# Designs tried in a protein design run: peptides against a protein of PDB entry 1LOE. Part 38

Target 1, 181 residues: chain A of PDB entry 1LOE
Amino acid sequence: TETTSFSITKFGPDQQNLIFQGDGYTTKERLTLTKAVRNTVGRALYSSPIHIWDSKTGNVANFVTSFTFVIDAPNSYNVADGFTFFIAPVDTKPQTGGGYLGVFNSKDYDKTSQTVAVEFDTFYNTAWDPSNGDRHIGIDVNSIKSINTKSWKLQNGKEANVVIAFNAATNVLTVSLTYPN
Target 2, 181 residues: chain A of PDB entry 1LOE as posed
Amino acid sequence: TETTSFSITKFGPDQQNLIFQGDGYTTKERLTLTKAVRNTVGRALYSSPIHIWDSKTGNVANFVTSFTFVIDAPNSYNVADGFTFFIAPVDTKPQTGGGYLGVFNSKDYDKTSQTVAVEFDTFYNTAWDPSNGDRHIGIDVNSIKSINTKSWALQNGKEANVVIAFNAATNVLTVSLTYPN

## One batch from the design tools (peptide; aimed at target 1 I8 L31 T84)

Design b2_p28_6_s2 (made by RFdiffusion4, then SolubleMPNN; its pose is not in this set)
Fold by OpenDDE base, seed 3:
Structure b2_p28_6_s2 (fold): chain B 181 residues (1-181), chain A 28 residues (1-28)
Amino acid sequence: as target 1 above (181 residues)
Amino acid sequence: MRLGFSATGNSRVDIVSVSFSSELDLTP
């Protein structure tokens, strides 16, 4: 079994195992994807490729990731757009367009994207988001239009703990989010 | 593939910590 693991509890100014894209950077021991500035995209990739799918065997990895995030919106009534945890081809590049979260570029399913994301979506996009308008967690497979969503109440400025697990045997991805404080 | 985080918009988004583990069976 091939295993991969890493942990970053404090993000340094010269974090060597991250590839920063767009406006992503580290400060105050955190990874800051975006500042409170409109029309920006920020990303960070783990620098080492992860072997998630093996084309020879067809096997897919089991994986689990845990992370803590904070969304701090200056205007609690206008919180855009959210963020994703995503897995994409090694040459993935930031994407533009509001609501695509820097990862996708279409609501149309595109298998060639080879991109899976868990979105923490704070902004309602009429064209693809759940009609109830709730902020939500979504599972995105090759499209910004989630295959499944769950309503989520943002606690502005608070730390949220997330666990994402993928079970290859069942082909089920699970997401949990809690606010410990 | 690479894993990462991505954000857009008008709010500050920080990742405070992250851990990841994977296991891939390479047996056909």
Scores: peptide ipSAE 0.801, ipTM 0.968, DockQ to the pose 0.909
OpenDDE base, seeds 1, 2, 4, 5: peptide ipSAE 0.796, 0.796, 0.799, 0.799; ipTM 0.966, 0.966, 0.967, 0.967

Design b2_p28_6_s4 (made by RFdiffusion4, then SolubleMPNN; its pose is not in this set)
Fold by OpenDDE base, seed 4:
Structure b2_p28_6_s4 (fold): chain B 181 residues (1-181), chain A 28 residues (1-28)
Amino acid sequence: as target 1 above (181 residues)
Amino acid sequence: MRLGFSATGNSEVRIVSVSFSSELDLTP
């Protein structure tokens, strides 16, 4: 069994194990993906490639990730667009901004994207988001149009704890989100 | 593959901490 693990509890000004893209950067020991400016795209990749899928055997890794995030919106009534945790090809670059969250380019399924994302979507895009208009968590496979979603209530400026786990045997991805404080 | 975070829009999105672990069976 091949195992991979990493942990970052403080994001330093010279975080060597991250690849920053767009407006992503570190400040005050946090990874800041976006600032409170409309139409920005910010990303950060873990610098080391991770062997999630083995082409020789076809096997897929079990994995678990946990992270804590904060969305700090200057206007609680107009919060856009959200963020994703994603897994993509090693040469991945920022994709379409806005509702595509910098990760996808289409609501149509595109196998060539080779991208899986868990979105924390704060903005309702009529063309693909759940019709109830709720902020939501979504599982995105090669498309910004989620294969499954769950309503989520944003607590502006507060830390949320997320756990994402994938079980290769069952092909099930689970997501949990809690606001501990 | 690489894993990462991506955000867009008009709000400040910060990641405070992250951990990851994976296990890949390499047997056919």
Scores: peptide ipSAE 0.800, ipTM 0.967, DockQ to the pose 0.916
OpenDDE base, seeds 1, 2, 3, 5: peptide ipSAE 0.798, 0.797, 0.799, 0.798; ipTM 0.967, 0.967, 0.967, 0.967

Design b2_p28_7_s1 (made by RFdiffusion4, then SolubleMPNN; its pose is not in this set)
Fold by OpenDDE base, seed 5:
Structure b2_p28_7_s1 (fold): chain B 181 residues (1-181), chain A 28 residues (1-28)
Amino acid sequence: as target 1 above (181 residues)
Amino acid sequence: TKRIGFSATSNNSRIDVVSVSFSSTLTL
């Protein structure tokens, strides 16, 4: 088997294994994707390409990722727009901002996107989000319109621990989010 | 091949990643 792995527990001012895009940068040992201003898009990519699919065999990689993120809004009632972990073509660039989370450009399925994302969506967009208006976790395949969602209660300013795992044999992606005590 | 990453958008919120770990295994 071919194995690829990396970890970053403290983000340095010159983090060589990251590609920063949009407003993304590092400060105080964190990766800051957005500051508390309007219309920002921030991204960061792991610099090394990942071999996820083998064209000869058709095999797809299993993967697991764990990360901790924080959303710090002025209050718990008005929070925009959201955060996402994604897998995209190596030459990926920031896409549409706002409700598209900098990852997609359409709610229509677009196979040319070749992008999968797990969104942590804090803002309700009537055109594609679940009608209950809840903040939610979503699985996005080539579209900002999630193929599946689950309600999520944001704890403003608190660290959220996430685990995402993909099982290639079952074609199942699992997501867990916890706020530690 | 693909790249993995994080993305965030905002009108009013600071969004940080504190730490990350990733591992993939591909049978050839």
Scores: peptide ipSAE 0.820, ipTM 0.975, DockQ to the pose 0.940
OpenDDE base, seeds 1, 2, 3, 4: peptide ipSAE 0.818, 0.815, 0.818, 0.817; ipTM 0.975, 0.975, 0.975, 0.975

Design b2_p28_7_s3 (made by RFdiffusion4, then SolubleMPNN; its pose is not in this set)
Fold by OpenDDE base, seed 4:
Structure b2_p28_7_s3 (fold): chain B 181 residues (1-181), chain A 28 residues (1-28)
Amino acid sequence: as target 1 above (181 residues)
Amino acid sequence: TKRIGFSATSNSSRIEVVSVSFSSTLTL
């Protein structure tokens, strides 16, 4: 078994194991992806490639990730656009901003994207988001249009604890989000 | 072979990651 793991509990000013893209940077020991300004896109990649799929055997890795994120919106009535954990080709660059979350370019399935994301979407995009207009968690496979979603209530400025697990044997991705009391 | 990461877009929000851990296991 080939195992890959990493942990970052404090993001330093010179975090060598991250590749920063767009507006992403570290400050106050946190990874800041966006600032509270218009039209900002920020990303950060773990610098080491991850062997998720083996072309020789066809095997897919099991993985678990846990992270804590914060969305702090000075205007709680218009919170856009969202946050994602994603897995993409090693040479991935920021994609379309806004509702595409910097990860995708289309609501149509695009195999060439080779990208999977778990979105924490705070803004309703009529063209692809659930019609109820709720903020939601979504699982995105090669498209910004989620294959599955679940309503999620944003707690503005609060730390959200997320666990994402993928079981290759069952081909099931699980996502949990909690706001600790 | 892939890279994992975080992405965020905003018109008015500060979005940050406080901590992260990741583990993967691949049978060869």
Scores: peptide ipSAE 0.809, ipTM 0.973, DockQ to the pose 0.937
OpenDDE base, seeds 1, 2, 3, 5: peptide ipSAE 0.806, 0.804, 0.808, 0.807; ipTM 0.973, 0.973, 0.973, 0.973

Design b2_p28_8 (made by RFdiffusion4)
Pose (drawn by RFdiffusion4):
Structure b2_p28_8 (pose): chain A 181 residues (1-181), chain P 28 residues (1-28)
Amino acid sequence: as target 2 above (181 residues)
Amino acid sequence: MRVGFSATSTLNTEHQVVNWSFSSSLTL
């Protein structure tokens, strides 16, 4: 049995248990992944590797993560590219920016990616996004093309609370985001 | 494996995380 847990309710200026890649930094008690600036990527990873599954036994971990996040855009119409919570190899580095969300490099399945991410996507990319053109939450496994999506109406500047849970018994990955009120 | 956050911006959008918690349990 192995467990890993942590909580950070207010980020400090020297959050030594995070690895920052790209423009990721902490400011005014928040983890800032991108400022409102063009053509940038920010990533932050928890510093400890986590044992998600075991080859000897075949057992897979149950887990839950929750976080509050804010997307603050200049207005409700011109908003790109989005935000992901991801599970990747220990040595993950930033991948392609823009609509690939710093995490993937292709619309096609890429076995060498070895990452699954839940995206909170605010920009319709005709090539792979749901053709309805709505902003959405998606589950991505080794591709920017989500295996499943749900339209989500962004509330600019407002806090959204999200819980992502994985049940090892069913292999169900559940994602909930709630806006207060 | 490792967990984390990623965000990109091509149209002047800020992405922030206010708080974060994680828990996992694996049986060997």

Design b2_p28_8_s1 (made by RFdiffusion4, then SolubleMPNN; from b2_p28_8, 8 letters changed)
Fold by OpenDDE base, seed 4:
Structure b2_p28_8_s1 (fold): chain B 181 residues (1-181), chain A 28 residues (1-28)
Amino acid sequence: as target 1 above (181 residues)
Amino acid sequence: MRLGFSATSTLNTAYSVVSFSFSSTLNL
């Protein structure tokens, strides 16, 4: 069995195990994907490639990831566009901004994307988001149009604890989000 | 594959990550 694990408890100014893309950078011990500006895309990749699936055997890894993120919006009513954790090809580059979250380019399924994302979507895009208009968690497979979503209540400025687990045997991805205290 | 985070802002919204951990097991 091949195992991989790492833990980053704080993000330093010289975080060598990250590849920064777009406007992503570190400050105040956080990974800052976007500053409080308009029309920006920020990404960061863990520098070491992860063996998620084996082409020879066809086996897929079981994995668990945990992270804490913060959304700081000037107004709780106007928050855009969103945040994602994603798994993509090693040479992945920033994609379309805005509602595409810098990860996808289309609401149509595109197998060439080879990208899976868990989105924490704070802005309603009528073309693909759930019709109730709620901020939501979504699972995105090769498309910004989620295959499944769940409403989520944003707490502006608060740390959200996320756990994402994938069970290869059942092919089930589980996402949990909690706001402590 | 690579793991990553991404965010976009069109309404002056700052997205940041505080901590990040990962573990995986792959049968070969």
Scores: peptide ipSAE 0.844, ipTM 0.979, DockQ to the pose 0.936
OpenDDE base, seeds 1, 2, 3, 5: peptide ipSAE 0.844, 0.840, 0.837, 0.841; ipTM 0.979, 0.979, 0.978, 0.979

Design b2_p28_8_s2 (made by RFdiffusion4, then SolubleMPNN; from b2_p28_8, 10 letters changed)
Fold by OpenDDE base, seed 4:
Formats: sequence, C-alpha cells, structure tokens
Structure b2_p28_8_s2 (fold): chain B 181 residues (1-181), chain A 28 residues (1-28)
Amino acid sequence: as target 1 above (181 residues)
Amino acid sequence: MRLGFSATSTLNTAYSINSVSFSSTLNL
C-alpha cells in the first residue's frame, strides 16, 4: 500500500509546500484564497503530486482530508462566490472565475477537465445551482454543476470544520461540515 | 494529480483556510 499524508496547522509566509496561483497567498498564518475584493481568483495547490489513481492496476486511493475555513463577507447577504477543495491534473491552472470558482469552465460535463471538487458555494447561480437558492456544499465532477448538493448555513466570520472522505471500494465521497464554536 | 483549494470573490468576500490535513492509501 502506498500512503501519502501531510498536515499544515499554520500557514507561514513562505509556505514552500504550496503552489500559489492567482491571488492566493498566506497571511496571519492562514491561507488566504481571496482578499475581500471584487473579481479575484485565488488558488493554492499542495506542491507534491498525489497518487490518487494508478493506471497500471486501475486502483483508486482511499483518502481523508480535514480542514478548517473562514468566510469573511461584508454581510450575510452579499457573499460570493465560494471556494472548493479540488483534485486536478498536476499542471492545473486557474480556470473561470466567479461562479465557476476558478476550477471549472462550464456546467456541461467535460471529461478532459479531469477535476473533482467539493464546493462550498455561497452564491446562487441560476443556471446550475439548486433552485432553493441556499448556500450549499456540492460535489463537482468535471463540471460546475454539482452531481449532488446539500444546504448549509454560513456563519459569517466563524471557523468551520470540514471532513471529506473517499471510499474507493464503495465509490462514495462523504462530506461533513460543522461549526464547533 | 494535485489537490488544492480555490476561491473566487465578486462581492468583497475573503475565503481562507486555517488548517488542512490529508491522508491517502492506494493499493498497488
């Protein structure tokens, strides 16, 4: 069994195991994907490639990731657009901004994207988001249009805990989100 | 593959990650 793991509890000013893209950077020991500005895209990749799928055996890795995040919006009404945890080809670059979250370019399924994302979507896009307009967690496979979503109540400025687990045997991805405080 | 985080802001919204851990196991 091949095992890969890493942990970052504090993001330093020179976090060398991250590849920063767009406007992503570190400040105050946090990974800041976006500043509180308009029309920005920020990303950060773990610098080491992860062996998720083995072409020789066809096996897919089991994985678990945990992270904490904070969303700081001007108010609870004006929050856009969202962020993702994603897995993409090693040479991945920022994609379309706004509602595409810098990860995708279309709501149409595009296998060439080779990208899976868990979105934490704070803005309702009529063309693809759940019609109830709720902020939501979504599972995105090669498209910004989620294959599954679940409503989530944003607590502006509060730290949330997320756990994402993938079971290769069952092909099931689970996501949990809690506000511990 | 590479894993990462991505965010966009069109309404002056800051998205930040405070910590992250990852573990994977692949049978070969």
Scores: peptide ipSAE 0.827, ipTM 0.975, DockQ to the pose 0.937
OpenDDE base, seeds 1, 2, 3, 5: peptide ipSAE 0.825, 0.825, 0.826, 0.825; ipTM 0.975, 0.975, 0.975, 0.975

## One batch from the design tools (peptide; aimed at target 1 I137 G138 W152 K153)

Design b2_p29_1 (made by RFdiffusion4)
Pose (drawn by RFdiffusion4):
Structure b2_p29_1 (pose): chain A 181 residues (1-181), chain P 29 residues (1-29)
Amino acid sequence: as target 2 above (181 residues)
Amino acid sequence: SSGKNPATAETTYTLSQTLTNAQIYSLSE
């Protein structure tokens, strides 16, 4: 049995238990992944590796993460590229920016990726996004093309509360995001 | 191209997916 847990309700200026990659930094008690600036990537990782499954027993971990996040765009129309919560190898480095969200390099399945991410995608990329063109939440496994999506209406500048849970008994990954009111 | 909000907004959005053992075991242990 192995458990890993943590909570950070207010981020401080020297959050030593996070690894920052790209433009990720903490400011005014928030984790800032990108400022409202063009063509940039920011990532932050919890510093401890987490044991998510075991080859000797074949057991997989149950887990839950929750967080509040804000997307603040200049207006409701010109908004790119989005935000991900991701599970990746211990040595993960930033991948392709733009519509690939710092996490993937291809629309095709890439076995060497070894990452699954939940995306909160604010920009329609004709090549791989749901053709309806809506902003959406997606579950991505080794590809930027989501295996499943749900349209989501972005509330600019507002707090969204999200819970992502994995039940090892069913292998169900559930994602909930709520806007207050 | 650009992203847009859908015609209807909600207060709660939910999404789920059952992952295969192959997908899970492809990840770092």

Design b2_p29_1_s1 (made by RFdiffusion4, then SolubleMPNN; from b2_p29_1, 13 letters changed)
Fold by OpenDDE base, seed 4:
Structure b2_p29_1_s1 (fold): chain B 181 residues (1-181), chain A 29 residues (1-29)
Amino acid sequence: as target 1 above (181 residues)
Amino acid sequence: SRGRNPATSQSTYNLSHTLSKEEIESLAE
């Protein structure tokens, strides 16, 4: 089984292989997806198509990606919706903003979305987020309502190391987030 | 946001999901 992997450690204004949508842009060594307010949408698409699931052959490939992120929340009690890593058809456009993170449009399962996402959600949306109100990591499959979540304590201004992997042999999508000591 | 009361203070967080056949098929291109 083939494995597709990528890692971007630095983002510059002329960052190659990224197609920006909405509010997404780069500054010195940083990728900014959204403004620190709700209802903004910023996306960055990898310009080279990746085939993880092949409808013709039925083959499923392994996938691994790693990245670091920093959230600088102006107000720890009133932050934006967060951001998401997603895999979707290459021609997708930004979807509903705010709590939908620009990736989905409904809490109902919609297979036509063809989207799997890992959300790093910093805003509680009563309609679909875990009832405990925690900031959380979520795995989203064709819906903004996460199929699984993990409470996550945001460390404001700190770098988080993320690894997202899909194992084709087991069909397991795994997310690991670490704040280094 | 209405504030947060996180359930954990750990520095490492793991999450997983096993995609179903239906989900895989829906994602296939």
Scores: peptide ipSAE 0.546, ipTM 0.765, DockQ to the pose 0.704
OpenDDE base, seeds 1, 2, 3, 5: peptide ipSAE 0.538, 0.523, 0.536, 0.535; ipTM 0.771, 0.772, 0.774, 0.773

Design b2_p29_1_s2 (made by RFdiffusion4, then SolubleMPNN; from b2_p29_1, 13 letters changed)
Fold by OpenDDE base, seed 4:
Structure b2_p29_1_s2 (fold): chain B 181 residues (1-181), chain A 29 residues (1-29)
Amino acid sequence: as target 1 above (181 residues)
Amino acid sequence: SRGRNPATSQSVYNLSHTLTDEEIKSLAE
């Protein structure tokens, strides 16, 4: 069976305090988010909120997160929807599953979602994914339809090192995925 | 965005986006 798992190396101020929703669970070494079944949802939220924008002060905060993930898929050409890293209000509940990755509910921009996400999308959804059908990394802002994408060649069973950073001085969100081996 | 040749053993994929002020403000608590 397919499993999407995380090994968190650096995540926010308190990576030890995870609130699990849906199918998410941890082992000694990994955080498992998704099985090989579309429409299943596994989420992990940090109990301590990360403040990207402070409405009172108007300040924008930097953040850097790094983690390792592995996708173990029995069929590298037929995998589930993938997974997403996201920042949203701490009290959010799982949203629409499947192609929406449990984070969004629409391809239309909805500021009330208050969500920025980095998706690692392994299934082509015709309604919003890049037309080339490639598996891809996407940056999502208040919509499952990515504002920017990068074709990504999944290496089944191999560890991918990810760094996600936001620079408040430039407002640039950067994603780097590396297969080092 | 930028990335190495995915056919190599060591593959790097980079992606970025500059958030607008509106997008940033939407992320307020």
Scores: peptide ipSAE 0.538, ipTM 0.758, DockQ to the pose 0.360
OpenDDE base, seeds 1, 2, 3, 5: peptide ipSAE 0.531, 0.517, 0.513, 0.527; ipTM 0.759, 0.760, 0.760, 0.759; seed 1 fails the geometry check

Design b2_p29_1_s3 (made by RFdiffusion4, then SolubleMPNN; from b2_p29_1, 13 letters changed)
Fold by OpenDDE base, seed 5:
Structure b2_p29_1_s3 (fold): chain B 181 residues (1-181), chain A 29 residues (1-29)
Amino acid sequence: as target 1 above (181 residues)
Amino acid sequence: SRGRNPATSESVYNLSHTLSDEEIKSLEE
């Protein structure tokens, strides 16, 4: 089974294999996706194509990615919507911002979106987020309404290590977020 | 240690989902 693997540890100005969209930019090995204004959208696309499903053969491929992130919020109790890792068609443009994280446009399942995402959601959207109001990690398939979620305690300003993997044999998408000691 | 710990301790969060055939096929048609 085919496997695509990539790891991003730095986001320098000359970062290879990234295509910036919207407000996205890099500085000091960090990627900034949005301006400090709600509903703005910035994206960075990995330029190396990843094929999860091959429509010609019907084959499903593995993938694994790892990255680190830091959320710097001026107020730990008043943060933006968060960010998301996503896989979508190569020609996809930024979608609805804010609570839709620039990736989706509706809470209704829409197969034409052709998008799977892992959200690190720091803002409670009453219309689709878990009712407990917790910040959460979510797996999104063709909808901003997560198909599964995990409550997550944001550690403001601290580095989190993320691993996202898809197992083609089992069709299981896994997400691991770690705040090291 | 794993799990949800205080900010001064390691915290690990795991999440998984099994995609349906329909969901998978939607991704690159």
Scores: peptide ipSAE 0.532, ipTM 0.772, DockQ to the pose 0.345
OpenDDE base, seeds 1, 2, 3, 4: peptide ipSAE 0.531, 0.498, 0.492, 0.527; ipTM 0.765, 0.761, 0.752, 0.763

Design b2_p29_1_s4 (made by RFdiffusion4, then SolubleMPNN; from b2_p29_1, 14 letters changed)
Fold by OpenDDE base, seed 1:
Structure b2_p29_1_s4 (fold): chain B 181 residues (1-181), chain A 29 residues (1-29)
Amino acid sequence: as target 1 above (181 residues)
Amino acid sequence: SRGRNPSTSQSTYNLSHTLSQEEIKSLQE
């Protein structure tokens, strides 16, 4: 089984494997996906092909990615919609912004989206987010309505280490977020 | 979620999901 592994430790303008869409941009040290306001969309696509499913061979591939993010919000209680890591067809363009994170267009399951995403959602959307209103990590499969979520306490200005992995043997997608002490 | 606090104060957060065959085949290629 094929395995694709990549880690993004620095987001610089010389990052050749990043394709920016929407409001996304990078400085020498940071990747900025959105302004700290709702309804903005920033996407950074990892241009190296990742094929979880190969229809020709029927094979499922492993993948693992690691990255660090920082959210610097002017007010920790007034943050934008968040950001997302996702795998989608390479020809996709930004989708609906705001609560849809630029990746989805509906809470209805749509297999034609061909998208698996991990959201780091900082804004509560009553229509699809967990009813407790917590900021959360979510796994999204072809829908902005997460199939599973985990309440997450945003630490404004602090580095969060993320590991996202898919195990082809078990078909399990795992997400780990850590604020190191 | 303006003004709302998460229900937990953990520093480590784990989440997982087992994809169905339908979900897997819906992905690229």
Scores: peptide ipSAE 0.524, ipTM 0.757, DockQ to the pose 0.713
OpenDDE base, seeds 2, 3, 4, 5: peptide ipSAE 0.496, 0.488, 0.516, 0.489; ipTM 0.758, 0.749, 0.757, 0.749; seeds 4, 5 fail the geometry check

Design b2_p29_2 (made by RFdiffusion4)
Pose (drawn by RFdiffusion4):
Structure b2_p29_2 (pose): chain A 181 residues (1-181), chain P 29 residues (1-29)
Amino acid sequence: as target 2 above (181 residues)
Amino acid sequence: SANFTAGTTNYSASQSGNTYNLSATVYIS
């Protein structure tokens, strides 16, 4: 049995238990992944590796993560590229930016990727995004093309509360994001 | 390192008020 848990309700200026990659930094008690600036990537990882499954027993971890996040765009129309919560190898480095969200390099399945991410995607990329063109939440496994999506209406500058849970008994990954009111 | 693959069950999407829900089966090995 192995458990890993943590909570950070207010991020400080020297959050030593996070690894920052790209433009990720903490400011005014928030984790800032990108400032409202063009062509940039920011990532932050919790510093401890987490044991998510075991080859000897074949058991897989149950887990829950929750966080509040804000997307603040210049207006409601010109918004790119989005935000991900991801599970990747311990040595993960930033991948392709833009519509690939710093996490993937291809629309095709890439076994060497070994990452699953939940995306909160704010820019329609004709090549792989749901053709309806809506902003959406997606589950990505080793590809930027989501295996499943749900349209989501972004509320600019507003806090969204998200819970992602994995039940090892069913292998169900559930994602809930709620806007207050 | 873990491997991740898509399953074939528990695919669903829904909305209630301002709550958005999404699910799928993801195998971890």

Design b2_p29_2_s1 (made by RFdiffusion4, then SolubleMPNN; from b2_p29_2, 8 letters changed)
Fold by OpenDDE base, seed 2:
Structure b2_p29_2_s1 (fold): chain B 181 residues (1-181), chain A 29 residues (1-29)
Amino acid sequence: as target 1 above (181 residues)
Amino acid sequence: SATFEAGTTNYSSSTSGTTYYLSAQVNIS
């Protein structure tokens, strides 16, 4: 069937296939969502709409995404909220509420948000995060309150390789995060 | 780097090192 794909090896200063929102920008061939300062939200959207779900037919596309990220916190014990990979409607806008990772605005399930995210959450928000207080990977569907989480030990300043895949036949979203040896 | 492909389930990943796995059923609609 029809497929849509993109690959970005180096994020350039004129990355035409990305829409930057908030404080998101490119520097040194990397996409940088935020600087190590408070009260900052940055996002980057793929500039072309991708047909994941067809409202007319109900069909949902399989997809797979991979990326490498680094969280480099100046103080590993006093970090920001983390970040997400997300899929949202084309008119999605940054959300500024603390702890919502720039994507959500409520812990209440809201189907109308039509947003799916994988969070890499480095800050414990008592109102919705797992009670153990661990940094975690989460799968978020229409809410910042994850439908599933996995405790995750952040390796500050180290590259993590992520693969996120969605199987439309089973409706299963899978996430792997690897810190290579 | 970053990649995205819609319409396929084919992918490769490296599992050497410390790996975390997570999955959930997501009804995209």
Scores: peptide ipSAE 0.583, ipTM 0.921, DockQ to the pose 0.329
OpenDDE base, seeds 1, 3, 4, 5: peptide ipSAE 0.396, 0.405, 0.445, 0.405; ipTM 0.778, 0.778, 0.739, 0.769; seed 4 fails the geometry check

Design b2_p29_2_s2 (made by RFdiffusion4, then SolubleMPNN; from b2_p29_2 with T5E A13S Q15T N18T N21T T25E Y27N)
Fold by OpenDDE base, seed 2:
Structure b2_p29_2_s2 (fold): chain B 181 residues (1-181), chain A 29 residues (1-29)
Amino acid sequence: as target 1 above (181 residues)
Amino acid sequence: SANFEAGTTNYSSSTSGTTYTLSAEVNIS
């Protein structure tokens, strides 16, 4: 079984294994996806293609990713959209449509997008988000409209630990977000 | 920090604290 892995403990100013898109950058050893202004989209891609799905054989790899993040949203009524972890084709480009988290561009399911994302969504978009208006974690498959969501109480400024695991045998993607005590 | 590993299912998650879990079937193919 082939395995591919990477680990980034601290995000350096010249992080060779990341491709920055849009406003994504590193500062103070952190990956920062956006500037503290409106209408900003930033992404960072792992620089090497990862063979998760083999179109020739149909084989799909298990994968696990983990990361920590902090969201600083001092104004609850003036918040950004949130962010995603995503897997997309190698030529993926930032999407600038509001509410699409820089990854998607439609609420309509489009298999050709070949994009899977876990969203940490801090902004309620009436057109596709859960009607309760809660901030939420979502699993997005080829659409910004999540196939499943979980209400999530953002702990502003607090570090969250995330683990995302995909089991290829069951096709189940599991997300775990923990705010440690 | 950020970590990624393809080809394995071994992982550890912290359950100490406030935890949110979510799962879905995803057809990556």
Scores: peptide ipSAE 0.590, ipTM 0.914, DockQ to the pose 0.319
OpenDDE base, seeds 1, 3, 4, 5: peptide ipSAE 0.373, 0.379, 0.405, 0.460; ipTM 0.713, 0.708, 0.723, 0.766; seed 1 fails the geometry check

